# Designs tried in a protein design run: peptides against a protein of PDB entry 5A53. Part 39

Target 1, 230 residues: chain A of PDB entry 5A53
Amino acid sequence: LVENVKQALFIPGQSCNKNLHDIMVDLSALKKPDMKRFNRKNDIHPFEDMSPLEFFSEKNDCSLMVLMTSSKKRKNNMTFIRTFGYKIYDMIELMVADNFKLLSDFKKLTFTVGLKPMFTFQGAAFDTHPVYKQIKSLFLDFFRGESTDLQDVAGLQHVISMTIQGDFQDGEPLPNVLFRVYKLKSYKSDQGGKRLPRIELVEIGPRLDFKIGRIHTPSPDMVTEAHKKP

## One batch from the design tools (peptide; aimed at target 1 T148)

Design b2_p16_8_s1 (made by RFdiffusion4, then SolubleMPNN; from b2_p16_8, 5 letters changed)
Fold by OpenDDE base, seed 1:
Structure b2_p16_8_s1 (fold): chain B 230 residues (1-230), chain A 16 residues (1-16)
Amino acid sequence: as target 1 above (230 residues)
Amino acid sequence: PYIDPERDVLYFIPTE
């Protein structure tokens, strides 16, 4: 099944600031060419009224959306939204900590647009805890790109690493998720006549630490429907 | 578009 690549829509909210804008630009660059951005601020409150997002999803044919907002309570908030049939499937608030780094903070490396990233997840909770399972599902879905049967290993450019920051117990605040992006650098190693390509991971940014906020989960019926292979 | 629970995402497992 050749699935159409899911398109992402980045929406600046009314409270979007320069930092969020910069973060939006850098994160969305990883989703190119399958990304749209609104230039105008939109007053959207998804946890109060989801209808505007459903409208935008349908109008722009985007099943992925990211709303950029900031308040005292929810600073640098990226609300990730997925739709199914242009209806809200799930939502999660991920607030970017102040220690973020932009692409400009790293050494400029050549980047090819449209290459599929590899993923690494660190933390058992990504497979067991409902919230982290949703995060894992979301990011895998967000950056899945074109489903190609041919794994062109030569086309592997970068790795997205997601790490749960520490252990936690039930009832404790959920640890942040550390988002890191690395580029694969191949070096010709002339060690001993066997040219074993040395591969190094070099961080390219952005560097984002996500604090988890509010979550909307789909109904069991919607899950069943969304998981049906056409 | 559907949500595939078993996403064929290329996992990079760093092998030491």
Scores: peptide ipSAE 0.097, ipTM 0.676, DockQ to the pose 0.603
OpenDDE base, seeds 2, 3, 4, 5: peptide ipSAE 0.052, 0.059, 0.037, 0.016; ipTM 0.617, 0.625, 0.590, 0.451; seeds 2, 4 fail the geometry check

Design b2_p16_8_s2 (made by RFdiffusion4, then SolubleMPNN; from b2_p16_8, 5 letters changed)
Fold by OpenDDE base, seed 1:
Structure b2_p16_8_s2 (fold): chain B 230 residues (1-230), chain A 16 residues (1-16)
Amino acid sequence: as target 1 above (230 residues)
Amino acid sequence: PYIDPERDALFFVPTS
């Protein structure tokens, strides 16, 4: 059974500003064609009441949602939500630092919409620390795209890179996660008569540094149910 | 859909 690609819904909150809107547009472009965006602002506070998100999940048939809000305490906040059976599975607040770069800040390169990305994760904590494990799980789930039995490597065009910014110890604030997107550029190197295929990574954007905020985790029972293979 | 994010994920592994 080829599982349908998970659909994402981007929701501007009541406090959504121009910067967040631009970030939303650029990030959601990476999820095309499996993405919907609301044009109207919605007053949603997921950590106070999750019911509106569950309603939107079901109504739009989207198991992935991103809520765009901004406040003094939580500036440029992207709340990532996953649902299972149209019920909230997990949530995480990722606040975009002010040093973000949009797609327009990079050289425009031809990009084919809908191709499956490759992933890179830098930092041991992505495999050991519960928060970073959740982030890794989330972004893999969000951007993995179609399940393909046959990997046509020739069709791969871009890499999503996530890096934990520095080392940390227990009790310290969690370092930011650096989100980067690269395009593979193939060069035929004419070095020494042997055309060695050279692949270079060129950053294409957006560039986002995520500060970690509030988290909602599923119950063990919900984890078990959500991981059951049909 | 179930949660199995590593399923069919493609990874770019830098060759050290």
Scores: peptide ipSAE 0.384, ipTM 0.888, DockQ to the pose 0.715
OpenDDE base, seeds 2, 3, 4, 5: peptide ipSAE 0.025, 0.019, 0.024, 0.020; ipTM 0.633, 0.495, 0.655, 0.576; seed 5 fails the geometry check

Design b2_p16_8_s3 (made by RFdiffusion4, then SolubleMPNN; from b2_p16_8, 7 letters changed)
Fold by OpenDDE base, seed 1:
Structure b2_p16_8_s3 (fold): chain B 230 residues (1-230), chain A 16 residues (1-16)
Amino acid sequence: as target 1 above (230 residues)
Amino acid sequence: PFIDPERDVLYFVPQE
């Protein structure tokens, strides 16, 4: 089943600032060509009223949305939204820490648009804890790109790394998720006549540390429906 | 749009 590539819509909220705009531009570049951006600010409060997002999902045929907002309580907040049948499936607030780095902060490497990234997840909680499971699912879904049956390993140019920053116990604040993007560089190492392809990972950005905010989880019925293979 | 939970194609990058 060739699943259609999920389209992402980036929405600047009313409180979107320059930093969020820059982050939006850089993160959305990784989703090209399957990305749309609004140029106008929209006053959307998804945890108060989800209807505007459902409308945008349907109107733009985007099952992925990212709302960019900033407040004193939720600085540099990226609300990631997924829809199923143009209805809200899940939402999660991921606040970007101030130590972020943009693509311009890294050596300009040629970025090939439309290449499918590999993913690495570091932290057991990605497989056990509901919130981190949702994050894992979200990012895999967000950047999955075209499902080609051909594992063209040769076309893998990028690795997205997601790391849970430290251990935590029940009742403690959830550690940040460290988002890193690497380019795979293949070097022909002439070591001893055997050309072993040496693969090096070079960070290309953006570098984002996500603080976890509010979450909306899907109903069990919606989960069942969303997991039905057509 | 289908959410395939099994498509966790974790590509292991060998950590040096």
Scores: peptide ipSAE 0.040, ipTM 0.577, DockQ to the pose 0.481
OpenDDE base, seeds 2, 3, 4, 5: peptide ipSAE 0.034, 0.010, 0.024, 0.008; ipTM 0.553, 0.458, 0.524, 0.412

Design b2_p16_8_s4 (made by RFdiffusion4, then SolubleMPNN; from b2_p16_8, 8 letters changed)
Fold by OpenDDE base, seed 3:
Structure b2_p16_8_s4 (fold): chain B 230 residues (1-230), chain A 16 residues (1-16)
Amino acid sequence: as target 1 above (230 residues)
Amino acid sequence: PYIDPELNALYFVPTE
């Protein structure tokens, strides 16, 4: 069974500001055409009551949601939510640091909508630590797109890079995750009479440093159900 | 929708 592409819903919270709105627009552009955005602010507190998000998931047929909120304690907070059967599966708060860059801060490059990104993950914890494993799973699921058995190399356009900022030990605060987006640029190099293709990565944005906040994990029963192949 | 625990992506390692 080939599942349909997961749709993402971007939701401005009541405390959504201009910066978060701009970040929302730029990040959601990477999810086109499988993305919806609300134009109205919604007063949602997902760690207090999840029922509004479940309602939106079902009503909009979106299994991916991103809530944009900001407070003194949780500035520029993007809460990423996944649902299974329109029930909350997992949630994670990722707060964008003030040093963010928007698409407008980079050289405008041609971009084809709907192409799948390649991924690179830097940091062993992405494979071993539960929180970073969830982040890895989330972003891979978020940008998976159409299920294809064949990878058209000619259609490769961009790379999403995710890096854990530094090493950490047990009991220490979790390092930020550095989110970077690059476009593949091919150059014809004529060196020594041999035309070897040269490929370079050019950063295209957005540039986001994520501070990890609160997390909701699914129950073991929900994990079992969600992992069943249809 | 199904959540694939073994979901992976095409990895790119930049060559220096």
Scores: peptide ipSAE 0.226, ipTM 0.730, DockQ to the pose 0.505
OpenDDE base, seeds 1, 2, 4, 5: peptide ipSAE 0.163, 0.011, 0.017, 0.146; ipTM 0.718, 0.454, 0.403, 0.709

## One batch from the design tools (peptide; aimed at target 1 L150 V153)

Design b2_p17_3 (made by RFdiffusion4)
Pose (drawn by RFdiffusion4):
Structure b2_p17_3 (pose): chain A 225 residues (1-189, 195-230), chain P 17 residues (1-17)
Amino acid sequence: LVENVKQALFIPGQSCNKNLHDIMVDLSALKKPDMKRFNRKNDIHPFEDMSPLEFFSEKNDCSLMVLMTSSKKRKNNMTFIRTFGYKIYDMIELMVADNFKLLSDFKKLTFTVGLKPMFTFQGAAFDTHPVYKQIKSLFLDFFRGESTDLQDVAGLQHVISMTIQGDFQDGEPLPNVLFRVYKLKSYKSRLPRIELVEIGPRLDFKIGRIHTPSPDMVTEAHKKP
Amino acid sequence: FVGNAEEILEEWEKLLE
């Protein structure tokens, strides 16, 4: 009854550069094998015209899309896009801060591609705040991959950690979201003692513009059997 | 070992706390 794994399409925008491309490559690796990359630059402006994104979603059968864009106003801009029936469901701009680390900045460890990642979300706003609820929903939908009734404990390899940069009060600017990836190590103490090693990429997301779905589309996308 | 996913994942998520 459940759908196939959602496919991701990574799209370099007209203003995409090498540094932003490196961020795309390393982040896209976490999506393997359910991922495609475009090589050329495309003149796409999602908050001016959504038509091209819907076109690429249909012709490539990708319900998840990431546009790469950079200007001084919006540097290292990663626009995360989800579609329903090849129409836009929601969009959010996540801009990467300059303190980012790539896979090259971390010791390369053995890594089995295609395993179900674990998730940890730190921050009460991930459950109550509309903006951060969308981000939690986005990254769960984006990276969880295959849904299954069976889990091999040996397959519990890595965790995707997302932390809000401190608590905040209403009216203040929205804190960044800290994207971290760790590999698990377990030791005997039955329950094991857990330690973590960072494998990257390390990304601090600055929150930009947001598009939310209409109530009609939410009804259809979240319809229950 | 392989077992029920929900139970296993819940148990291992607590260990990460």

Design b2_p17_3_s2 (made by RFdiffusion4, then SolubleMPNN; from b2_p17_3, 9 letters changed)
Fold by OpenDDE base, seed 5:
Structure b2_p17_3_s2 (fold): chain B 230 residues (1-230), chain A 17 residues (1-17)
Amino acid sequence: as target 1 above (230 residues)
Amino acid sequence: RIGPAEEVEALFLKLLE
């Protein structure tokens, strides 16, 4: 199966700062080689006018976009956009909390570029709540792609973990999503003549706690069209 | 807060079984 790997475009907004740029660089490194970055700031307000993003999607042949903006109200805001047929499918604002860690904050480990990560989702709401379902879908599309092929555990190098931070009730503010990236180390331990599989996870970064912001959901018609294309 | 490395490890151990 020729995996139609979705290409990502990272767009610095006008308010993009150094921290957000560094976050962009590190997060986009996980999407290599299927990633483009703009070097110039663009004045884009996707919740006011989506047309510039649709234009960039088409011009760059990218169905995934991330807009980096920062304001007092929406600090370190990463707006994740998906397009279908170069039209906006959905959008979600994910604001990075100040406790973020960059790749440089972790022990540098060699990794193979282009290996698909395994995902783990912690929290029942990823399967039941519409916002967390969208987040789950988005990150799967972004880093894993559409292929559901069970990666051989032996070929698994990276794990992306997404955790809902705590329990919440209906009507309460949505908890943050904790984004973590681990390198998997598998080895057989000889304990008492039995080879037991041992797994070690080493955090490699970036470490991001996402606060959920504004959301744009697809129209029912676009959902139907998106499901029809294999 | 540190990500649930232990929970992920437990999941992987189950998958390797």
Scores: peptide ipSAE 0.030, ipTM 0.613, DockQ to the pose 0.062
OpenDDE base, seeds 1, 2, 3, 4: peptide ipSAE 0.027, 0.017, 0.027, 0.026; ipTM 0.609, 0.550, 0.616, 0.617

Design b2_p17_3_s3 (made by RFdiffusion4, then SolubleMPNN; from b2_p17_3, 9 letters changed)
Fold by OpenDDE base, seed 3:
Structure b2_p17_3_s3 (fold): chain B 230 residues (1-230), chain A 17 residues (1-17)
Amino acid sequence: as target 1 above (230 residues)
Amino acid sequence: RVGPAEEVEALFLSLLE
């Protein structure tokens, strides 16, 4: 089974600034080698016209796209787009809070390119609430790809953690999603002649707190087509 | 509130038990 690893395209929008560019560079580094970046700004408004994104998906053979834009209403906005058959499947706006940290803010650790991360999702809403279910699906699709193979724990190098920031009730604003990346260190502690396996998590970045914005959900027909195993 | 790192650590500890 050829692991159809989904390719990602990072697109700076017309309003892309230095901070968003830096975030784009750092987040896209986690998707290497399955990533492309545009160097030029593109005037794209995906919630007004999706046609330019469908064109880019087909032209670049990328089923994942991230559009980087910023405005007063939607500061540091990362629009995540998935396509199926080069048509828009779903979209979600995730706005990065000002407290973000770049890879340069953390201790440089050696990272092997191409190792798949383990994911952890904290918050019951990731399994029950439609918006958080979409976020969970998106990030799993973005960084793991289609491989259902149980990751050999022996090959586990890093963990991507996503946490819902607090509880919420129906009709309340959706809490932020805390995105964190950790390197796993396994060591044997010698305490009193008993070697106990210890695991240490070291944050490696980037650190992103996502505020949820606008969402485009797939039509029931597209959901059915996307779940048809060829 | 337990931070994201502490939640992940707790999960890993539970998998090692």
Scores: peptide ipSAE 0.031, ipTM 0.647, DockQ to the pose 0.058
OpenDDE base, seeds 1, 2, 4, 5: peptide ipSAE 0.030, 0.018, 0.030, 0.030; ipTM 0.629, 0.568, 0.649, 0.649

Design b2_p17_3_s4 (made by RFdiffusion4, then SolubleMPNN; from b2_p17_3, 11 letters changed)
Fold by OpenDDE base, seed 5:
Order: sequence, then structure tokens, then C-alpha cells
Structure b2_p17_3_s4 (fold): chain B 230 residues (1-230), chain A 17 residues (1-17)
Amino acid sequence: as target 1 above (230 residues)
Amino acid sequence: RVGPAAEVEATFLELLK
């Protein structure tokens, strides 16, 4: 089953600032060509009224949306939204910490558009904790291109790394998720006539530390329907 | 903080084996 590549819509909210715009540009570059961006600010409050997002999902045929907002309470907030049948499936607020780095902060490397990233997840909670499971699912869904059964390792240029920042116990604040993007560099090491492939990871950006905010989880009925393979 | 890169490199090297 070739799942159709999910299209993403990036929406600047009314409170979108220059930093968020720059982050939006850089993050959305990783989703090209399957990305749309609005140039105008939209007054959307997804946790108060989801109907504008459902409208945009349908109108733009985008099952992924990212709303860019910033306030004193929720600075540099990226609300990631997924829809199913143009209805809200889930939402999560991920606030970008002030230590972010843009693509311009890294050494410019040749970027091939359309290559699928490999994902790495560091932290057991990505498999056990509901919130981190949602984050894992979201990012896999967001940046997975066409599901080709063939992981063409030869075409692997990028690694997206997501790390839970430290250990936490029940009842403690959820640690940030460290989002990193690396380019794979293959070197031939000539050691003693054996060419050992050496692979180096070079960070290419953006660098984002996500603080977890509000979450909307799907109804059990929507989960069942979304997992029905056509 | 270099931590994530080293862990990713290790994980990646394991996946390439």
C-alpha cells in the first residue's frame, strides 16, 4: 500500500513573529515539495475553536497543519495538527526554546529535495508514554515521504533525531524533545588497505528544543477509523 | 550539547551493520 504523501500547511497565527517565521521557513523546507505556507496571518485559536483548521484542511487538501503563534505563556509555539477526513484527529503544542538555531547558523551543505529522512528516537518514553508516543507518531507521519518498502540506504542523506531531554518520573514536568537534523557524510578511510566506510553525522539544522504544551487526543472511534487500511 | 549526535551516530552505526 503506497500511502499518499501527506501534505502540510504552515499557518502563521496572528501573533507570529520573525523568529517563528524563520523557524517555519526552515522546518517547512524539510517537507518540500509536500508543503504549503500561508503568507497572511490568521487569527486561529485551535484549543478554543477547531473549525477554522478543519476548513483549511479541506480547502487546501492538507492532513497536516502547523500553526505558528507566540505569547508570554506560550512563546514560539508550534501547534501541530493532524486531520482525518478533514476533521481534527490530534493536536500538540510544541514550544521552541530560545536556544534554537536556523539553517543559516550551520555550514551550508547541498540539500537534495525529496529525500526521505531516517528517524532516530532516543528515550524509552517514546514507546511507552502516551505524549511521547504521539510526538513520535506525529513526526514520523509529518516527515515520512512516500512509504517505499525499499529503504534505499544509498539515498539516505538525512537523519532526524528526536531525544527526550533527561529522565523523568510520574508527576514531573515532561522533559523537552530535542529535534536535530543531521546529514550523513560517507568517508572512505584507508586504514592498512581495508577501506572501512566511515560515516559521520553533520548537523545541518534547524536545531529545535521543543517544550510540550497542550494536547488534544483523538476519540477512540477516530483512532479505529484512522487505522483502518483502505 | 554534543550528546544527541554521539547517540545518533552510535544508533546509526548499529543500523548499518
Scores: peptide ipSAE 0.029, ipTM 0.571, DockQ to the pose 0.061
OpenDDE base, seeds 1, 2, 3, 4: peptide ipSAE 0.028, 0.018, 0.028, 0.029; ipTM 0.566, 0.516, 0.579, 0.584

Design b2_p17_4 (made by RFdiffusion4)
Pose (drawn by RFdiffusion4):
Structure b2_p17_4 (pose): chain A 225 residues (1-189, 195-230), chain P 17 residues (1-17)
Amino acid sequence: LVENVKQALFIPGQSCNKNLHDIMVDLSALKKPDMKRFNRKNDIHPFEDMSPLEFFSEKNDCSLMVLMTSSKKRKNNMTFIRTFGYKIYDMIELMVADNFKLLSDFKKLTFTVGLKPMFTFQGAAFDTHPVYKQIKSLFLDFFRGESTDLQDVAGLQHVISMTIQGDFQDGEPLPNVLFRVYKLKSYKSRLPRIELVEIGPRLDFKIGRIHTPSPDMVTEAHKKP
Amino acid sequence: ATSTYGWEMKTSFENQI
């Protein structure tokens, strides 16, 4: 009954550069094998016209899309896009800070591609705040991959950790979201003692513009059997 | 792979993180 794994399409925008492309490559690796990359630049402006994104979603059968854009106003801009029936469901701009680390900045460890990641979300706002609820929903939907009734404990390899940069009060600017990836190590103490090693990429997301779905589309996308 | 134990271990690991 459940759908196939959602496919991701990474799209370099007109203003995409090499540094932003490196971020795309390393982040796209976490999506393997359910990912496609475009090589050319495309003149796409999602908050002016959504038509091209819906076109690419249909012709490439990708319900998840990431547009790469950079200007001084919005540097290292990653626009995460989800579609329903090849129409736009929601969009959010996540801009990467300059303190980012790539896979090259971390010791390369053995890594089995295609395993179900673990998730930890740190921050009460992930459950109550509309903006951060969408981000939690986005990254769960984006990276969880295959749904299954069966889990091999040996397959529990890595964790995707997302932390809000400190608590905050209403009216203040929205804190960044800290994207971290760790590999698990377990030791004997039955329950094992767990330690973590960072494998990257390390990304601090600055929150930009947001598009939310209409109530009608939420009803259809979240319809229960 | 199991329908019970595998998920219990996953929850256990997450509680330690």

Design b2_p17_4_s1 (made by RFdiffusion4, then SolubleMPNN; from b2_p17_4, 14 letters changed)
Fold by OpenDDE base, seed 4:
Structure b2_p17_4_s1 (fold): chain B 230 residues (1-230), chain A 17 residues (1-17)
Amino acid sequence: as target 1 above (230 residues)
Amino acid sequence: GSALEGKAYEQAILSQI
């Protein structure tokens, strides 16, 4: 079975700054080898006109895109886009909080490129609330691709953790999503003459707190077509 | 509620693996 691994395109917008560039480099490193990056800034406003993104999706054969922009209203904004048949399926703005950490802020650990991460989701709203369902679906689609049942355990190296920052009620602002990346460290501990396997998490970065911005949801027709298994 | 941070958060993640 050829795993149809979705390709990602990272696009610096016209307002892309050094911090966003560094975040883009570090986050995209987790998507290698299935990632392209543009080196030039592009003037794209996806909530005003989606056509430039559809063009880039088709020309680069990428069904995943990330647009890097920054303004006073939307500082450190990562717009995540998915396409189906090179048409916009959905979009979400995720603004990185100023407390971010880069890979350089952590102990350098070697990892194998191209291994699928395990995901953990903390917060009931990932399974109930439409916005957090979209975020869960997006990140699973972005980094895991299609679930192949058998190979996931033997190559487990990384854990991506996504946490909703606190409880919220209807009509309240949506809490941030805490994005964390860990390396799994397995070792044999000798406890009382029994060798027990022990697993530890080591944070490797990047560390990103995402504030939720604007959202574009797919049409019901596109949802139906995208979920048709061939 | 305080966001699970540090070792307690890591243990909560490890319990899901």
Scores: peptide ipSAE 0.237, ipTM 0.801, DockQ to the pose 0.044
OpenDDE base, seeds 1, 2, 3, 5: peptide ipSAE 0.228, 0.205, 0.226, 0.227; ipTM 0.802, 0.795, 0.807, 0.804

Design b2_p17_4_s2 (made by RFdiffusion4, then SolubleMPNN; from b2_p17_4, 12 letters changed)
Fold by OpenDDE base, seed 4:
Structure b2_p17_4_s2 (fold): chain B 230 residues (1-230), chain A 17 residues (1-17)
Amino acid sequence: as target 1 above (230 residues)
Amino acid sequence: ASAKLGKEYEQAILSQI
């Protein structure tokens, strides 16, 4: 089954600033060619009214959206939205910490657009905790690209790494998620028996530490419908 | 063959990270 690649729409909100625009440009570069960006600011408040996002989802045929807003309370806020049948499925606010790095902060490496990333998720909570499970699901949906049964080894160029920053207990504030992107370097290992290549990772950016904000979760019925493979 | 090798290679890469 060839799963259709989910298209993403990046929307600058009314409060979008230069830093957040630069973050948008760099993060959206990882979603090329399956990405659109609006050039105009849009006054959208998704946790107050979701209807404008549903309209944009349908009009642009995008099941993924990212709203870029910034305020004193929610600085460098990326609201990630998923739709199903052009209706809001889920939303999550991920606020980029001030220590972010852009692609320009890293050594220019050749990158082939449209290659499927590998993923790493570091932290047990990605498999157990509802919020981190949603984040894992979201980023897999966002960046996985085409699910082809034919993975060419030559297409394995880069890794998206997501790490939960430290341990936490129930009732504690949720740790940040560290988003990192690495290019794979493969070296022939001369070690005797198993020709496993030695792998080195080179960070290519962007580097983003995500603080978790507000979340909208789908109803159980919407979950069941979205998981029904046609 | 190639697809299986790709997944095995991906797993081998990811196991080194």
Scores: peptide ipSAE 0.247, ipTM 0.799, DockQ to the pose 0.683
OpenDDE base, seeds 1, 2, 3, 5: peptide ipSAE 0.175, 0.231, 0.096, 0.201; ipTM 0.751, 0.792, 0.662, 0.756

Design b2_p17_4_s3 (made by RFdiffusion4, then SolubleMPNN; from b2_p17_4, 13 letters changed)
Fold by OpenDDE base, seed 5:
Structure b2_p17_4_s3 (fold): chain B 230 residues (1-230), chain A 17 residues (1-17)
Amino acid sequence: as target 1 above (230 residues)
Amino acid sequence: GSSLLGKLAEQAILSQI
């Protein structure tokens, strides 16, 4: 079963600012062509009422949504929402730190739209801790195009790297997740008649440090339904 | 800082490719 590519909807909230709009544009560019953006601000508070998001999911046929809001408490907040059957599956607030870099801050490299990124996850908690497992699942789900089991390494243009910023103990605040995007450059080095393939990474942006905010986790029943292979 | 961790991530990626 080829899972259909999940469509993403980017929604400016009422408190969306210029910086967050620019972040939205750049992050959504990585999801092209499977992305829609609203041009109008919408007054949505997903942790108070989820119904508007379920309505937008159904109306736009989008199982992925990102709500862009900013407040003093939750600056540059990207609420990532997944739906199943147009019902809220999970939500997570990821606040972009002020040290962000846009695509314009990097050297423009030719990028083919629609190629799947390779993912790398740095930090054991991505496999063990429920919040980081959700983040891993979310980003894989968000940026995975059509699930081809064979990642054609020949088609690999870019890598998305996600790193947990340091170790943490139980009861400590969850470290930020460092989001980085690299382009793979293959160089044929001619060293003494042996062509050694050299791969270089070039950061292409955006560069985002995500602070973890509020989370909504699915019910066990919804997990079971969402994992049922059709 | 986040820059050092970014470089470490880059090295980790390069070691996997």
Scores: peptide ipSAE 0.172, ipTM 0.792, DockQ to the pose 0.045
OpenDDE base, seeds 1, 2, 3, 4: peptide ipSAE 0.160, 0.026, 0.038, 0.165; ipTM 0.789, 0.678, 0.716, 0.793

Design b2_p17_4_s4 (made by RFdiffusion4, then SolubleMPNN; from b2_p17_4, 12 letters changed)
Fold by OpenDDE base, seed 2:
Structure b2_p17_4_s4 (fold): chain B 230 residues (1-230), chain A 17 residues (1-17)
Amino acid sequence: as target 1 above (230 residues)
Amino acid sequence: GSSKEGKEYEQAILSQI
């Protein structure tokens, strides 16, 4: 069963600045061809009123949305939204730290659009902690593309790496998530043995350190409905 | 066949990261 690739909509908020626009462009480039971007700013406050996002989800047939906003309290904020049946499923604020790097900061490597990324999640909390589980689920859902049973080795060109920045205890502020993208370089080993090809990873960008903000979690009913396999 | 090899290859790549 080919699950339909989830489409993403990138929305500049009213407070979207040049840096956020550039980040939006670069991050959305990883979601091509399954991505739309609005060129106009939209006055959306998702934690106050979700209705505009549900409207945009339905009108654009996008089950993934990213709202780009910036304020003194929430600088370079990317609100990631998922919908199910065009209703809000979950939301998370991920604020990009000032140390970000754009694709232009890296050596331009040829990148084939639409190939499925590999993923690495570094940190036990991605499997245990509710917030990091949501982040893992979100990024897998956002960038994994089509679930095909046929994974062509030739299609494995890049890795999305997510790392929890350091250890934390209960009640401590949640560490940032380090988002990195690498291109895989595979070298054939000339030696005729089934040696795994020598692999080199080259960072291609963007480089984003995400500070975790506000979260909206799905209702139990929405979880049940979203997990109903047709 | 190819799907298993792809998964094994992916795992081998990911094990080197």
Scores: peptide ipSAE 0.241, ipTM 0.812, DockQ to the pose 0.666
OpenDDE base, seeds 1, 3, 4, 5: peptide ipSAE 0.094, 0.218, 0.236, 0.223; ipTM 0.726, 0.800, 0.817, 0.807

